# Peptides against a protein of PDB entry 2MBZ, part 64

Target 1, 143 residues: chain A of PDB entry 2MBZ
Amino acid sequence: GINLTPEEKFEVFGDFDPDQYEEEVRERWGNTDAYRQSKEKTASYTKEDWQRIQDEADELTRRFVALMDAGEPADSEGAMDAAEDHRQGIARNHYDCGYEMHTCLGEMYVSDERFTRNIDAAKPGLAAYMRDAILANAVRHTP

## One batch from the design tools (peptide; made by RFdiffusion4, then SolubleMPNN)

Design b2_p18_5_s3
Fold by OpenDDE base, seed 4:
Order: C-alpha cells, then sequence, then structure tokens
Structure b2_p18_5_s3 (fold): chain B 143 residues (1-143), chain A 18 residues (1-18)
C-alpha cells in the first residue's frame, strides 16, 4: 500500500482512497512486470511525491478539457501530445508504458464504468476523448 | 491541520480508479 499516514493520505487524496482498490489491483495485475515496477518505485514515495502525481493528473485533465472545449479533435496534435505526456507520466511515476499498454489503458477508461464515471466527472465524454487521443498517439508512433 | 485535496480525475497510477 501507499506508505503515508492516514492524515497524509487525507491531505493528498481526500475522498479518494486508492487503498480500497489494492486487492483488485493485485488480482488483476499482481503477476505483471508493471505491478512489480510500480511497487518498487512507489515504495520510496513521500507525501510530496504523491501530491505531485495528483497535481500532474489534474493538470492533464484540465488540458484535455480545454482541448475539448476548443473543439480540437482527439487526433489533433494537441490532443495526441497530451496523450503522450500522459503515457510518459505513467512511465516516470509507475511502470514502463509502451504504446500498446497505453492503448489498453485507454480502452479500460471507456469499458470500465468506474473509470468512465470518475474521469467524466471533470467533463462528460472525457474518457472517450482520452481513449481516442491515446489511440491516435499510439498510431502515429507505430506506423 | 490536514485539509481535503481534490484527487486527480485521471487514474494517477493507471492501476487505481480515480
Amino acid sequence: as target 1 above (143 residues)
Amino acid sequence: MARRRAAGALAFASMYLS
């Protein structure tokens, strides 16, 4: 689990408790390299590290929302660049994330209603927009 | 004192729902 005190967890995550998904994550990912890498990397993370991760997620959310509001298609350069930054953020913070993995994650965002609901809280259709941008970004990098 | 923070809308670890 996340090595923060209850108070620190409250400060960083608020109403969202990642620990409630620990068992499911282990069940779905426990035998993967990605899971191992994530456990190894995050074991040393401080409160400030987790806060930075949350800040990056919020910033990326705002970026995608802004693109949607501007009418930029999900396969625009701007949207694909945002998707690329998302991929790189995963790679930096958690585990190696190739384009195939990223595409699978994008598909999960629209196929798992829990992800869809949580993502779309920022803007309806955001999960689908992200999935499409992720796919477009993957395609342009794997012709 | 601890204060509530808004969690990122995006899955921060892509393994957790957020």
Scores: peptide ipSAE 0.084, ipTM 0.719, DockQ to the pose 0.255
Fold by OpenDDE base, seed 1:
Structure b2_p18_5_s3 (fold): chain B 143 residues (1-143), chain A 18 residues (1-18)
Amino acid sequence: as target 1 above (143 residues)
Amino acid sequence: MARRRAAGALAFASMYLS
């Protein structure tokens, strides 16, 4: 869970409550290294840390949306670079995230309607675009 | 009620539902 006060959580996440998924995450991934790493890293996160993470994610979202609006393919340099930054952000803030793991996350974005709906709130089709960019980035980094 | 930030979807996909 996130150790913020209700007021702090609201300031950082707004109406979205990530803690609602804690039980499901534990049940599905509790025995994985990723889960253990994430719990260990985030246990000490302050409000400022979470805000930074949100700011980084917002910036990334804006980048992807701008690429889509410009008509850039998901396998363009810009889109793949954004996908790489996404992967690195996960690795820095949560858990080790190789390209295989990243592609699995990308598939989840389009296969789990909860993710698709939340991501596409920024722009319809964003989840699919991200997935495609993630795949392209993985391919170029695994010759 | 504060609007859900797009960042939440990206960040929490990595943190919670990944």
Scores: peptide ipSAE 0.080, ipTM 0.726, DockQ to the pose 0.521
Fold by OpenDDE base, seed 2:
Structure b2_p18_5_s3 (fold): chain B 143 residues (1-143), chain A 18 residues (1-18)
Amino acid sequence: as target 1 above (143 residues)
Amino acid sequence: MARRRAAGALAFASMYLS
């Protein structure tokens, strides 16, 4: 799990406790390379590291919301670039994330209601928009 | 105080739910 005190966890994640999903994650992905890489990489993360990750995610969310508000299609260059940054962020912070993996994650965002609800808290339809942008970005990088 | 980070779900979805 995340090696932070309860107070630090609250400061970084608020009322959301990612450790509540530890058992489910292990059951679903415990035998994958992604899980191994994530555990190895995040084992040394400090509060500041986790805060940085949250800040990056917040920025990306704002960026997608702004694109949606502007009426930019999910396959626009701006939306695809945001999707690419999302992919790269996963790669830097957690595990190797190729375009196929990324598209699978995008599909999960719309197929798992927990993800959809959490993502759409920022803006209704954001999860679907992200999924579409992720797919478009993958397509343009896989000619 | 109660706080919920909207982006936290995205970041941890990538890590914990993916």
Scores: peptide ipSAE 0.077, ipTM 0.724, DockQ to the pose 0.493; fails the geometry check
Fold by OpenDDE base, seed 5:
Structure b2_p18_5_s3 (fold): chain B 143 residues (1-143), chain A 18 residues (1-18)
Amino acid sequence: as target 1 above (143 residues)
Amino acid sequence: MARRRAAGALAFASMYLS
């Protein structure tokens, strides 16, 4: 699990408890390279590291919402750049994330109601918008 | 200080679950 005190976890994640998903993650991904990479990287993360990751996530969320509010299509350069930054953030913090993997994550955002509901809490339709931007970004980077 | 809500947590969950 995440090596933080209950108080630190509350400061960083609020009511969200990532440890609630540990068993499911292990069952679904425990035998993958991505899982091993993530466990090895995050094992040494401090409170400040987790806070930085949350700040990056919040910033990216605001960026996508702003694009939607501005009427930018999901295949605009702005939306695709945001998707690229999202992919790179995953690669930096957790595991190698190629365009195929990223596309699969985007599909999960709209196929798993837990993710859809949580993402759309920021703005209705955000999960679908992110999925479309992720797909468009993958296409433009595929010969 | 205001508690952190679900927006950033959801992005984290997406990364954590993948």
Scores: peptide ipSAE 0.080, ipTM 0.722, DockQ to the pose 0.398; fails the geometry check

Design b2_p18_5_s4
Fold by OpenDDE base, seed 4:
Structure b2_p18_5_s4 (fold): chain B 143 residues (1-143), chain A 18 residues (1-18)
Amino acid sequence: as target 1 above (143 residues)
Amino acid sequence: MARRRAAGALAFASAYLL
């Protein structure tokens, strides 16, 4: 799990407890390379590392919300660039995230109600917008 | 504060739920 004290976890994640998903994640993905890579990378993460990851996610959320509020389509250059930054953030912080993997993540955001609810807390329809931007970004990078 | 929790959950969930 995340090597933080309960207090540090609260400071970084607030009411969201990532540990509540650890068993499900292990059950579903524990034998994958992505899981292994994530465990290896995050084993050394400090509170500051986790805070940075949260800050990056918050910034990305704000970017997508701003694009939606501006009426930019999910296949706009701005939306696709935000999706690319999201993919690269996953790759940097957790595991190798190719475009196929990223599209699978995008589909999960709209198919798993837990993801949809958590994402759409920032703005209704954000999960769908992100999925569409992720797909568009993958398409433009796939020969 | 409430908005920060949702975005961080997304990044973590994106990294772990898949």
Scores: peptide ipSAE 0.075, ipTM 0.718, DockQ to the pose 0.577
Fold by OpenDDE base, seed 1:
Structure b2_p18_5_s4 (fold): chain B 143 residues (1-143), chain A 18 residues (1-18)
Amino acid sequence: as target 1 above (143 residues)
Amino acid sequence: MARRRAAGALAFASAYLL
């Protein structure tokens, strides 16, 4: 799990406890390279590391919301660039994330209601917009 | 109501909720 005190976890994540998903994640993904890489990378993360990851995610969410509010299509340069930054953030912080993996994650965001609800808390339809931007970004990087 | 820091859920969704 996340190596933080309960107080530190609350400061970083609030009411969201990622440790509640640890067993499910292990059951579904425990035999994957992504799972191994994530466990290895995150094992040494400090409170400051987790806070940075949250801040980066918050910024990305704000970018996508701003794009949606501006009426920018999900295949716009701005939306695809935000999707690319999302992919790179996953790669930097958790596990190697190619365009195929990123596309699979995008599909999960709209197929798993838990993800959809959590994402759409920022703006209704955000999960679908992110998925579409992820797909568009993958297409433009796959000649 | 503590605003669910909605964006932390995105990074963690990618990290923990593969």
Scores: peptide ipSAE 0.073, ipTM 0.715, DockQ to the pose 0.491
Fold by OpenDDE base, seed 2:
Structure b2_p18_5_s4 (fold): chain B 143 residues (1-143), chain A 18 residues (1-18)
Amino acid sequence: as target 1 above (143 residues)
Amino acid sequence: MARRRAAGALAFASAYLL
């Protein structure tokens, strides 16, 4: 799990406890390379590392919300660039994330109600917008 | 004051929940 004290976890994640999903994640993904890479990489993460990851995610969320509020299509250059930054963030912090993997994640955001609800807490329809931007970004990088 | 859940739950869910 995440090597933080309960207090540090609360400071970084608030009421969201990621460790509550550890068993489900292991059951669903425990045999994947992504799971292995994530466990190996995050094993050394400090509170500051986790906080940075949260800050990066918050920034990206604000960026997508701003694009939606501006009426920018999910296949706009701005939305696709935000999707690319999301992909690179996953690759940097967790596991190798190619465009195919990223599109699969995007589909999960709209197919798993837990993801959809958590994402759409920032703005209704954000999960669908992200999925569409992720797909568009993958298409433009896969000629 | 309702602490706005940091949108970071999204990236974490994406990376940790897979």
Scores: peptide ipSAE 0.072, ipTM 0.714, DockQ to the pose 0.413
Fold by OpenDDE base, seed 5:
Structure b2_p18_5_s4 (fold): chain B 143 residues (1-143), chain A 18 residues (1-18)
Amino acid sequence: as target 1 above (143 residues)
Amino acid sequence: MARRRAAGALAFASAYLL
């Protein structure tokens, strides 16, 4: 699990408890390289590391919301660049994230209602917009 | 003070649930 005190977890994640998902994650993904890489990387993370990851995610969310509010299509350069930054953020912080993996993640954002609700809390339809931007970004980087 | 409802829950849930 995340090596933070209950107080530190509350400061970083608020009402979201990542430990509630640990068993499900292990059951679904425990035999994958992605799971292993994530556990190895995050084992040494401090409160400041987790806070940085949250801040990066919040910034990306604001960026996608701003693109939607501006009426930019999900296949715009701006939306695809935000999707690329999202992919690279996963790769830096958690596990190797190729374009195929990233596309699978985008599909999960719209197919798992828990993800959809959490994403769309920032703006209705954000999960679908992110999925479409992720797909467009993958297409433009596929030769 | 509006509790920052963890937009980061997505990145974390994405990182963990992937």
Scores: peptide ipSAE 0.073, ipTM 0.717, DockQ to the pose 0.456; fails the geometry check

Design b2_p18_6_s1 (from b2_p18_6, 9 letters changed)
Fold by OpenDDE base, seed 1:
Structure b2_p18_6_s1 (fold): chain B 143 residues (1-143), chain A 18 residues (1-18)
Amino acid sequence: as target 1 above (143 residues)
Amino acid sequence: PPDLPSGEAIFALEGGFA
Protein backbone atom coordinates (compact mmCIF):
# COMPACT_ATOMS: atom_id res chain seq x y z
CA GLY B 1 0.00 0.00 0.00
CA ILE B 2 0.85 3.66 -0.06
CA ASN B 3 3.40 4.45 2.63
CA LEU B 4 1.45 7.28 4.25
CA THR B 5 -0.44 7.67 7.49
CA PRO B 6 -4.22 7.75 7.28
CA GLU B 7 -4.08 11.49 7.87
CA GLU B 8 -1.57 12.03 5.10
CA LYS B 9 -3.59 9.85 2.74
CA PHE B 10 -6.65 11.95 3.38
CA GLU B 11 -4.71 15.15 2.81
CA VAL B 12 -3.51 13.92 -0.56
CA PHE B 13 -6.33 11.76 -1.89
CA GLY B 14 -9.32 12.96 0.09
CA ASP B 15 -12.13 10.48 0.44
CA PHE B 16 -10.72 8.28 -2.31
CA ASP B 17 -8.57 5.53 -0.84
CA PRO B 18 -6.53 3.84 -3.55
CA ASP B 19 -5.52 1.09 -1.13
CA GLN B 20 -9.06 -0.24 -1.38
CA TYR B 21 -8.07 -1.81 -4.66
CA GLU B 22 -4.63 -3.11 -3.72
CA GLU B 23 -5.69 -6.75 -3.68
CA GLU B 24 -7.59 -6.54 -6.94
CA VAL B 25 -4.72 -4.77 -8.67
CA ARG B 26 -2.29 -7.41 -7.47
CA GLU B 27 -4.55 -10.19 -8.69
CA ARG B 28 -5.05 -8.63 -12.10
CA TRP B 29 -1.62 -7.20 -12.85
CA GLY B 30 0.74 -8.52 -10.19
CA ASN B 31 2.85 -10.45 -12.67
CA THR B 32 3.27 -7.61 -15.17
CA ASP B 33 6.34 -5.45 -15.67
CA ALA B 34 4.24 -2.35 -15.14
CA TYR B 35 3.15 -3.50 -11.71
CA ARG B 36 6.69 -4.33 -10.65
CA GLN B 37 8.05 -1.02 -11.90
CA SER B 38 5.32 0.89 -10.14
CA LYS B 39 5.91 -0.90 -6.86
CA GLU B 40 9.63 -0.26 -7.07
CA LYS B 41 9.24 3.44 -7.84
CA THR B 42 6.46 4.27 -5.43
CA ALA B 43 7.97 2.35 -2.51
CA SER B 44 10.11 5.38 -1.68
CA TYR B 45 7.53 8.05 -2.42
CA THR B 46 6.91 10.62 0.27
CA LYS B 47 3.77 12.59 0.95
CA GLU B 48 5.23 15.36 -1.17
CA ASP B 49 5.75 12.96 -4.05
CA TRP B 50 2.17 11.77 -3.94
CA GLN B 51 0.92 15.33 -3.64
CA ARG B 52 2.91 16.28 -6.72
CA ILE B 53 1.41 13.38 -8.63
CA GLN B 54 -2.07 14.41 -7.54
CA ASP B 55 -1.40 18.00 -8.55
CA GLU B 56 -0.26 16.86 -11.97
CA ALA B 57 -3.42 14.82 -12.38
CA ASP B 58 -5.56 17.77 -11.36
CA GLU B 59 -3.79 19.99 -13.86
CA LEU B 60 -4.35 17.46 -16.61
CA THR B 61 -8.02 17.27 -15.69
CA ARG B 62 -8.31 21.03 -15.96
CA ARG B 63 -6.62 20.99 -19.35
CA PHE B 64 -8.95 18.38 -20.78
CA VAL B 65 -12.02 20.05 -19.33
CA ALA B 66 -10.93 23.36 -20.84
CA LEU B 67 -10.44 21.71 -24.21
CA MET B 68 -13.89 20.16 -24.06
CA ASP B 69 -15.47 23.45 -23.02
CA ALA B 70 -13.75 25.15 -25.93
CA GLY B 71 -15.15 22.56 -28.32
CA GLU B 72 -11.75 21.27 -29.37
CA PRO B 73 -11.92 17.82 -30.96
CA ALA B 74 -10.21 14.98 -29.14
CA ASP B 75 -7.86 14.65 -32.11
CA SER B 76 -6.88 18.32 -32.00
CA GLU B 77 -3.29 19.31 -31.36
CA GLY B 78 -4.23 20.55 -27.92
CA ALA B 79 -5.99 17.37 -26.90
CA MET B 80 -3.26 15.13 -28.29
CA ASP B 81 -0.62 17.20 -26.48
CA ALA B 82 -2.51 16.76 -23.23
CA ALA B 83 -2.66 13.03 -23.88
CA GLU B 84 1.07 12.98 -24.52
CA ASP B 85 1.71 14.73 -21.22
CA HIS B 86 -0.52 12.16 -19.56
CA ARG B 87 1.53 9.34 -21.04
CA GLN B 88 4.78 10.96 -19.99
CA GLY B 89 3.45 11.47 -16.49
CA ILE B 90 2.71 7.78 -16.16
CA ALA B 91 6.15 6.93 -17.48
CA ARG B 92 7.85 9.33 -15.08
CA ASN B 93 5.95 8.37 -11.95
CA HIS B 94 4.92 4.74 -12.35
CA TYR B 95 6.07 2.57 -15.24
CA ASP B 96 7.27 2.60 -18.81
CA CYS B 97 4.25 3.61 -20.83
CA GLY B 98 4.47 3.27 -24.57
CA TYR B 99 1.74 4.30 -26.95
CA GLU B 100 0.20 0.84 -27.14
CA MET B 101 0.06 0.64 -23.36
CA HIS B 102 -1.45 4.10 -23.27
CA THR B 103 -4.21 3.19 -25.69
CA CYS B 104 -5.00 0.15 -23.57
CA LEU B 105 -5.33 2.39 -20.54
CA GLY B 106 -7.61 4.70 -22.47
CA GLU B 107 -9.87 1.82 -23.38
CA MET B 108 -10.02 0.80 -19.75
CA TYR B 109 -11.15 4.30 -18.81
CA VAL B 110 -14.34 3.81 -20.80
CA SER B 111 -14.85 0.06 -20.39
CA ASP B 112 -14.49 -0.16 -16.62
CA GLU B 113 -17.39 1.69 -15.05
CA ARG B 114 -15.37 2.41 -11.92
CA PHE B 115 -12.81 4.34 -13.93
CA THR B 116 -15.47 6.10 -15.95
CA ARG B 117 -17.35 7.14 -12.84
CA ASN B 118 -14.25 8.51 -11.14
CA ILE B 119 -13.04 10.40 -14.20
CA ASP B 120 -16.40 11.78 -15.25
CA ALA B 121 -16.86 13.22 -11.79
CA ALA B 122 -14.92 16.18 -13.15
CA LYS B 123 -16.99 16.45 -16.32
CA PRO B 124 -19.42 14.08 -18.05
CA GLY B 125 -17.77 12.46 -21.02
CA LEU B 126 -14.24 13.23 -19.87
CA ALA B 127 -13.19 9.57 -19.88
CA ALA B 128 -14.34 9.13 -23.46
CA TYR B 129 -12.65 12.36 -24.49
CA MET B 130 -9.40 11.26 -22.88
CA ARG B 131 -9.60 7.86 -24.55
CA ASP B 132 -10.09 9.45 -27.93
CA ALA B 133 -7.25 11.90 -27.37
CA ILE B 134 -4.96 9.10 -26.21
CA LEU B 135 -5.74 7.10 -29.32
CA ALA B 136 -5.22 10.07 -31.60
CA ASN B 137 -1.90 10.87 -29.94
CA ALA B 138 -0.76 7.28 -30.33
CA VAL B 139 -1.68 7.29 -34.00
CA ARG B 140 0.21 10.49 -34.77
CA HIS B 141 3.32 9.11 -33.04
CA THR B 142 3.24 5.82 -34.92
CA PRO B 143 5.62 5.97 -37.91
CA PRO A 1 -10.58 -3.97 -24.63
CA PRO A 2 -7.49 -4.90 -22.63
CA ASP A 3 -7.44 -4.74 -18.86
CA LEU A 4 -4.33 -2.85 -17.75
CA PRO A 5 -3.44 -0.70 -14.75
CA SER A 6 -3.50 3.08 -14.58
CA GLY A 7 -0.87 5.28 -13.02
CA GLU A 8 -2.43 8.47 -11.74
CA ALA A 9 -4.43 8.34 -8.55
CA ILE A 10 -7.25 10.54 -9.82
CA PHE A 11 -7.68 8.45 -12.97
CA ALA A 12 -6.96 5.05 -11.46
CA LEU A 13 -8.60 2.51 -9.21
CA GLU A 14 -5.57 2.14 -6.96
CA GLY A 15 -3.46 5.12 -7.92
CA GLY A 16 -0.20 3.56 -9.00
CA PHE A 17 -0.26 0.13 -7.33
CA ALA A 18 1.01 1.39 -3.99
Scores: peptide ipSAE 0.072, ipTM 0.752, DockQ to the pose 0.233; fails the geometry check
Fold by OpenDDE base, seed 3:
Structure b2_p18_6_s1 (fold): chain B 143 residues (1-143), chain A 18 residues (1-18)
Amino acid sequence: as target 1 above (143 residues)
Amino acid sequence: PPDLPSGEAIFALEGGFA
């Protein structure tokens, strides 16, 4: 779990409580390497670490929204670069995230309505845009 | 797509990296 006080969790994640999903995540992915890596890595995270992670996520969200507003295709260099940064962020902060894994995550963003709803809160269609950018980024890095 | 092994899923659901 996240070793933060309720107050710290609120400061970092706001109205979203990651602990609400912990049981489901454990049930679905508890026996995976990604889950184990994430739990091991994040066990030492401080509030500042989590805040940094959240800030990175927010920045990427704004970046994708800006790309969409500018009419840039999801397979543009700008969108693919944002997707790459997203992948690297996951790899750095949580677990080894190759391009295949990243693509699977992108698919989840549009297949699980909970993800879609939360992502599209920033801009309608953002989840699909991210998925497409993630896929494009994976393709360009796959010989 | 398969059920993903994602430790980041929690945060993605809540807007983290999403």
Scores: peptide ipSAE 0.070, ipTM 0.758, DockQ to the pose 0.395; fails the geometry check
Fold by OpenDDE base, seed 4:
Structure b2_p18_6_s1 (fold): chain B 143 residues (1-143), chain A 18 residues (1-18)
Amino acid sequence: as target 1 above (143 residues)
Amino acid sequence: PPDLPSGEAIFALEGGFA
């Protein structure tokens, strides 16, 4: 799990406890390369690392919300670029994330009510918007 | 889930999605 004290976890993630999903994640994805990569990378993460990841996530959230508020389509250049940054962030911090993997994650954001609820806390429909942007970005990069 | 269902942190922490 995340090697932080309860206090550090609160400082970084607030009321959200990522470790509450550890068992489920292990049961569902424990035999995947992505899981292995993530465990290997995050094993050495410090509080600063987790905070950076959180900051990047917050920035991306704000970016997508701003796009939605501006009425920009999910397949706009701005939205697709945000999706690309999201993909690259996953690749950098957790595991290799190709476009197909990314689209699968996007689908999860709208199919798993837990993701949808938590994502949409920032803005209703954000999960769907992200999914659409992720898909559009994948399409434009398809050989 | 291969990602974290967090409204604050939208990132994939563990596992791949097929």
Scores: peptide ipSAE 0.075, ipTM 0.760, DockQ to the pose 0.107; fails the geometry check
Fold by OpenDDE base, seed 5:
Structure b2_p18_6_s1 (fold): chain B 143 residues (1-143), chain A 18 residues (1-18)
Amino acid sequence: as target 1 above (143 residues)
Amino acid sequence: PPDLPSGEAIFALEGGFA
């Protein structure tokens, strides 16, 4: 799991505890390459590393919210660029994430109520907006 | 992997997706 003290975990994740889902994650994806890559990378992560990841996520969330507030469509260049940054962030911090994989993640954001509820906490409809932007970004990068 | 329903919900794994 995440090698942080209870105090450090609280400082980084607040009321959310990622280790709460460790068993489910292992049961569902324990034999996948993505799981292996993620475990290998995160095993050496410090509090600062996890905080950086959270900061990146928060910044991306703010970008999407700003796009929505501005009335920019999910297939706008701005929204697609944000989706691309999201994909690259996953690849950099966790595991290889191609466009097909990314679209599947986007679909999960709207089909798994746990994800939808957590994402939409920032702004109602954000999960759907992200999914649409992810799809649009994948399409523009598909020959 | 990022398949956890976190606040930003960027977590999702390969096996159950693509």
Scores: peptide ipSAE 0.084, ipTM 0.770, DockQ to the pose 0.094; fails the geometry check

Design b2_p18_6_s2 (from b2_p18_6, 9 letters changed)
Fold by OpenDDE base, seed 1:
Structure b2_p18_6_s2 (fold): chain B 143 residues (1-143), chain A 18 residues (1-18)
Amino acid sequence: as target 1 above (143 residues)
Amino acid sequence: PPDLPSGSAIFSLAGGFA
């Protein structure tokens, strides 16, 4: 799990406790390379590392919201670039994230109501927008 | 595997965050 004190966890994640999903995560992904890589990378993460990751996520969220507000299609260059940055962020911080994997993650954003609810807290329909952008980005990179 | 579209997303469910 996250090797932070309860206070540090609260400072970084607020009311969201990622460790509450530890068992489910292990059940769903425990036998994957992605899970192994993530566990290995994050094992040494400091509070500052986690904070950076959260900040990057927030920035990306704002970016997607801005695209939606501007009326940019999910398959626009702007939206696809944001999706690409999302994929690369996962790759840097957690595991090798190819386009197929990324597409699967996008589908989870709209199929798992928990993800949808949390994502759409920033803007209704954001999860679907992200999924569509992720798919479009994957398509343009896999001709 | 973890995924983070936002700080509020269930980051742990996507990629073994914990």
Scores: peptide ipSAE 0.102, ipTM 0.777, DockQ to the pose 0.133; fails the geometry check
Fold by OpenDDE base, seed 4:
Structure b2_p18_6_s2 (fold): chain B 143 residues (1-143), chain A 18 residues (1-18)
Amino acid sequence: as target 1 above (143 residues)
Amino acid sequence: PPDLPSGSAIFSLAGGFA
């Protein structure tokens, strides 16, 4: 779980409480290395750390939206670079995220309605755009 | 964890669940 006070959680995540899904996350991913790594890394995170992560995510969202608005293909260099930054962000903050793992995450963004709904709140079709960009980025880095 | 079902900004993009 996130080691923040209710007030701190509200300041960072607003009305959403990530800990509500802790049990499901443990059920689905509890036996993975990614889960272990994430638990270890985030155990020491402060409010400032979580806020930074939130800010990074928001910035990436805006970046992808801007690409879509500009008509840039999901397999454009710009979109793929954004996907790469997303992958690296996960690696820095949570767990080793290879291209295969990243591709799986991208697929989840379009297959799990909860992810799709939340992501597309920024712009309809964003989840699909991200998935495509993630896939394209993975392909270009898999010779 | 890899990502949480909420699709929050922790692992994904736009924060929040609703």
Scores: peptide ipSAE 0.095, ipTM 0.771, DockQ to the pose 0.230; fails the geometry check
Fold by OpenDDE base, seed 3:
Structure b2_p18_6_s2 (fold): chain B 143 residues (1-143), chain A 18 residues (1-18)
Amino acid sequence: as target 1 above (143 residues)
Amino acid sequence: PPDLPSGSAIFSLAGGFA
């Protein structure tokens, strides 16, 4: 789990408690390489590391919202570039994330209502927009 | 965030994106 005090967790994640899903995550993904890599990487993460990760996520959120507000389609270069940065962020912080894996994550954003609700808190339809951008980015890199 | 069976379970099931 995340090695932070309750106060630190609140400071970084706010009203969201990631530890609430630890058992479900282990049950669903505990035998995957991604899970192993993520556990190994995050085991040494400090509060500052987690804060950095959240800041990166917030920056990408603002970037996608700005694209949507500007009317840019999800398969625009801007949206695909944002999706690529998202993929690379996962690779740096958690586990090797290829384009196939990334598309699976994108689909989860729209198929799991818990993800959809949390993502769309920033802007309605953001989860679907991200999924479409992720797919488009994968296609352009794996024709 | 991992959005998968991450050891931290941050984005694996309801917590945004990596």
Scores: peptide ipSAE 0.094, ipTM 0.774, DockQ to the pose 0.271; fails the geometry check
Fold by OpenDDE base, seed 2:
Structure b2_p18_6_s2 (fold): chain B 143 residues (1-143), chain A 18 residues (1-18)
Amino acid sequence: as target 1 above (143 residues)
Amino acid sequence: PPDLPSGSAIFSLAGGFA
């Protein structure tokens, strides 16, 4: 799991404990390449690495929310660029994330209530907006 | 893992709001 002390975990993730899902994740996805790659990459992550990842996520959240508040369509250049950055972030930090995988993740954001609830905590409908932006971005990059 | 179907969504734009 995350190689941080309880104190460090609190500093980075606050009240959220990602390790609470470790067993479920392993059970459901432990045999996937994504899981293996993620475990391999994150094994060496420091507190600063995890903090950076959280900061990137927060930044993207604010970016998407701002786009929604501005009334920008999910298939706007701005929204698609944000989706692309999201995809690249996953690829850099966790596992190879092609456009098909990204699209699947987007669908999960709206189909898995736990993801939807967590994402929409920032703004109602954000998960759906992200899904649409992810799909649009995938389409524009898929000949 | 951040975006695996666990509901944790570490990289799913929720860290700053939850």
Scores: peptide ipSAE 0.098, ipTM 0.772, DockQ to the pose 0.251

Design b2_p18_6_s3 (from b2_p18_6, 11 letters changed)
Fold by OpenDDE base, seed 1:
Structure b2_p18_6_s3 (fold): chain B 143 residues (1-143), chain A 18 residues (1-18)
Amino acid sequence: as target 1 above (143 residues)
Amino acid sequence: PPDLPGGSAIFGLEGGFA
């Protein structure tokens, strides 16, 4: 799990406790390379590391919301670039994230209501928008 | 198991977090 004190966890994640999903994550992904890489990388993360990751996620959320508000299609260059940055962020912080993997994640964002609910808290339809942008980005990089 | 916009919930379920 995340090696932060309860206070540090609250400071970084608020009321959300990522450790509550530890068992499910292990059950679903425990035998994957992604899981192994993530566990290895995050094992050394400090509070500052986790905070940075959260800040990056928030920034990306704002970016996607701004694109939606501006009426930019999910397959626009702006949206696809945001999706690419999302993919690269996963690669830096957690595990090697290819375009197929990223596409699978995008599908999860709309198929798992927990993800959809949490993502759409920022803006209704954001999860679907992200999924579509992720798919478009994958397509343009895999001709 | 990856990182996502919008906060911690995305991290845990997709990123193999925790």
Scores: peptide ipSAE 0.117, ipTM 0.773, DockQ to the pose 0.129; fails the geometry check
Fold by OpenDDE base, seed 2:
Structure b2_p18_6_s3 (fold): chain B 143 residues (1-143), chain A 18 residues (1-18)
Amino acid sequence: as target 1 above (143 residues)
Amino acid sequence: PPDLPGGSAIFGLEGGFA
């Protein structure tokens, strides 16, 4: 799990404890390369690393929300660029994330109610918007 | 990616997608 003290975890994640889902994560994804890569990468993460990751996620969320509020289509350059940054962030911090994988993740955002609820907490429909942007970005980068 | 119903979507992605 995350190698942080309870105090550090609270400072970074607040009331959320990602380690409480470790068993479920392992059960569902434990045999995937993505899981192995993520475990390997995050094993060395410091508190500052985790904080950075959270900050990046928050920033991206705000970025997507701003795009939606501005009425920008999910297949706009701005939305697709945000999706690309999302993909690259996953690749950098967790596991190799190609466009196909990213598209699958986008679909999960709208098919898994737990993800949908969490994402849409920032803005209703955000999960669907992200999914659409992810798909559009994948299409434009796939020959 | 792994499901993290109480956390961020990004966090829930650490396990990848099957």
Scores: peptide ipSAE 0.098, ipTM 0.774, DockQ to the pose 0.113; fails the geometry check
Fold by OpenDDE base, seed 4:
Parts: C-alpha cells; structure tokens; sequence
Structure b2_p18_6_s3 (fold): chain B 143 residues (1-143), chain A 18 residues (1-18)
C-alpha cells in the first residue's frame, strides 16, 4: 500500500483510492518480478515522490491528448516518443519495463474496461491511441 | 505502484501479458 495519510492521499490522488486495488494487484501480479520491484521501490516513497509520479502521469496524458488533437498519428515520431517516455517512467518509478512488457500494458489499457474508462476520461479513444503508440514504439526498437 | 484501473492509468503496471 501507499504509505500516506488519508489527507496526503487525497491531495495527491483526489477521489481515487489506489489502495482499493491492492488485493487485486497482489492476486494477479504478486508472484511477478515487476510486483516485487515496485514494492521495493515505492516502499521509500514520500508524498513528494507520489506527487511527482502523478504529475508525470498527468503531463503524459496531456501530451498524448495534444497529439491526438493535432491529428498526429499514433505511430508518429511524436507519439512514439511519448510512449517511450511512458516506458522509461515506469522503469524509473516502478519496475523494469521492456518493450514487450510495455506492449502488454498497452493492450490491457484497451482490454480492461476499467482502464479504458479511466484513461478515456481525458479524451475518448485515448487508451487506444496510447496502445497504438506503445506498439509502434516497441516495433521501431525491435530490429 | 503498478498501473491501477482507477489510477491515472499511466502508472507502471505490473505485468502486462494480455
């Protein structure tokens, strides 16, 4: 779980309570290296760290939305670069995230309606756009 | 934490093998 007070959690995550998914995450991914790495890294995170992570996520969301609004294809250099930054952000903050892992995450964004709903809250079709950009980025880095 | 359904969804998600 996130080691923040209720007030701190509200300041960072607002109405969303990430801890409500802790059990599901443990059940699905508890035996993976990714889960272990994430637990180890986040154990030392402060409110400031979580806020930074949230800010990075929000910025990336805005970046993808801007690309969509500009009509940039999901396989454009701009979109692929945004996907790469997303991948690297995961690697820095949570766990080693290779291109295969990233592609799987992208697929989850469109296959799990909970993710789709939350992502598309920023812009309809954003989840699919991100998935496509993630895939394109993975392809260009897989010679 | 890993990417969560209700989160910003840009978190690093644990295991994407779907």
Amino acid sequence: as target 1 above (143 residues)
Amino acid sequence: PPDLPGGSAIFGLEGGFA
Scores: peptide ipSAE 0.112, ipTM 0.786, DockQ to the pose 0.104; fails the geometry check
Fold by OpenDDE base, seed 3:
Structure b2_p18_6_s3 (fold): chain B 143 residues (1-143), chain A 18 residues (1-18)
Amino acid sequence: as target 1 above (143 residues)
Amino acid sequence: PPDLPGGSAIFGLEGGFA
C-alpha cells in the first residue's frame, strides 16, 4: 500500500483513500506486468512523490477542462497532446503504458462509474472527453 | 491498474490511471 500516514494521505489525496481498493486492485491486476512494475516503482515513493503525481494529474485535468470550455473536439491536436502527456505520465510514474493499454484505461474511465464520478467532479463529461482523446491519440500513433 | 484523477491517485478502480 501507500506508505503515508492518514494525515499525509488526506493532504495529498483529500477525501479519498486509495488503499481502500488495494485488495480489489490486486485481485484484478495482481498477475500483470503493469501491477508488478507499479508496485516496484511506488514502493519507494515519498509524500513529495505522491504530491508531485497529484499535481501533474491536476494540471492535466485543468488542461482538458480548458479544452472543453474552448469547444475543442476530443480529437483535436490539443486534446490528443494532452492524452499523450497523460500516457507518458503513467509510463514515468507507474508502468510501461503503450497505446493499447492507454485505450483500455480510457474505456475504464467511462465504464466504471467510480472513475466517471471522480473524474467528472472537475467537469461533467470529462471522463468521456478523456476517453475519446486517448483513443484519438492512439489512432494517430498506430494507424 | 493504477490511475486516479482529480485528487484521488493511481488505482484502476475508482480513481487513477488504471
Scores: peptide ipSAE 0.094, ipTM 0.769, DockQ to the pose 0.159; fails the geometry check

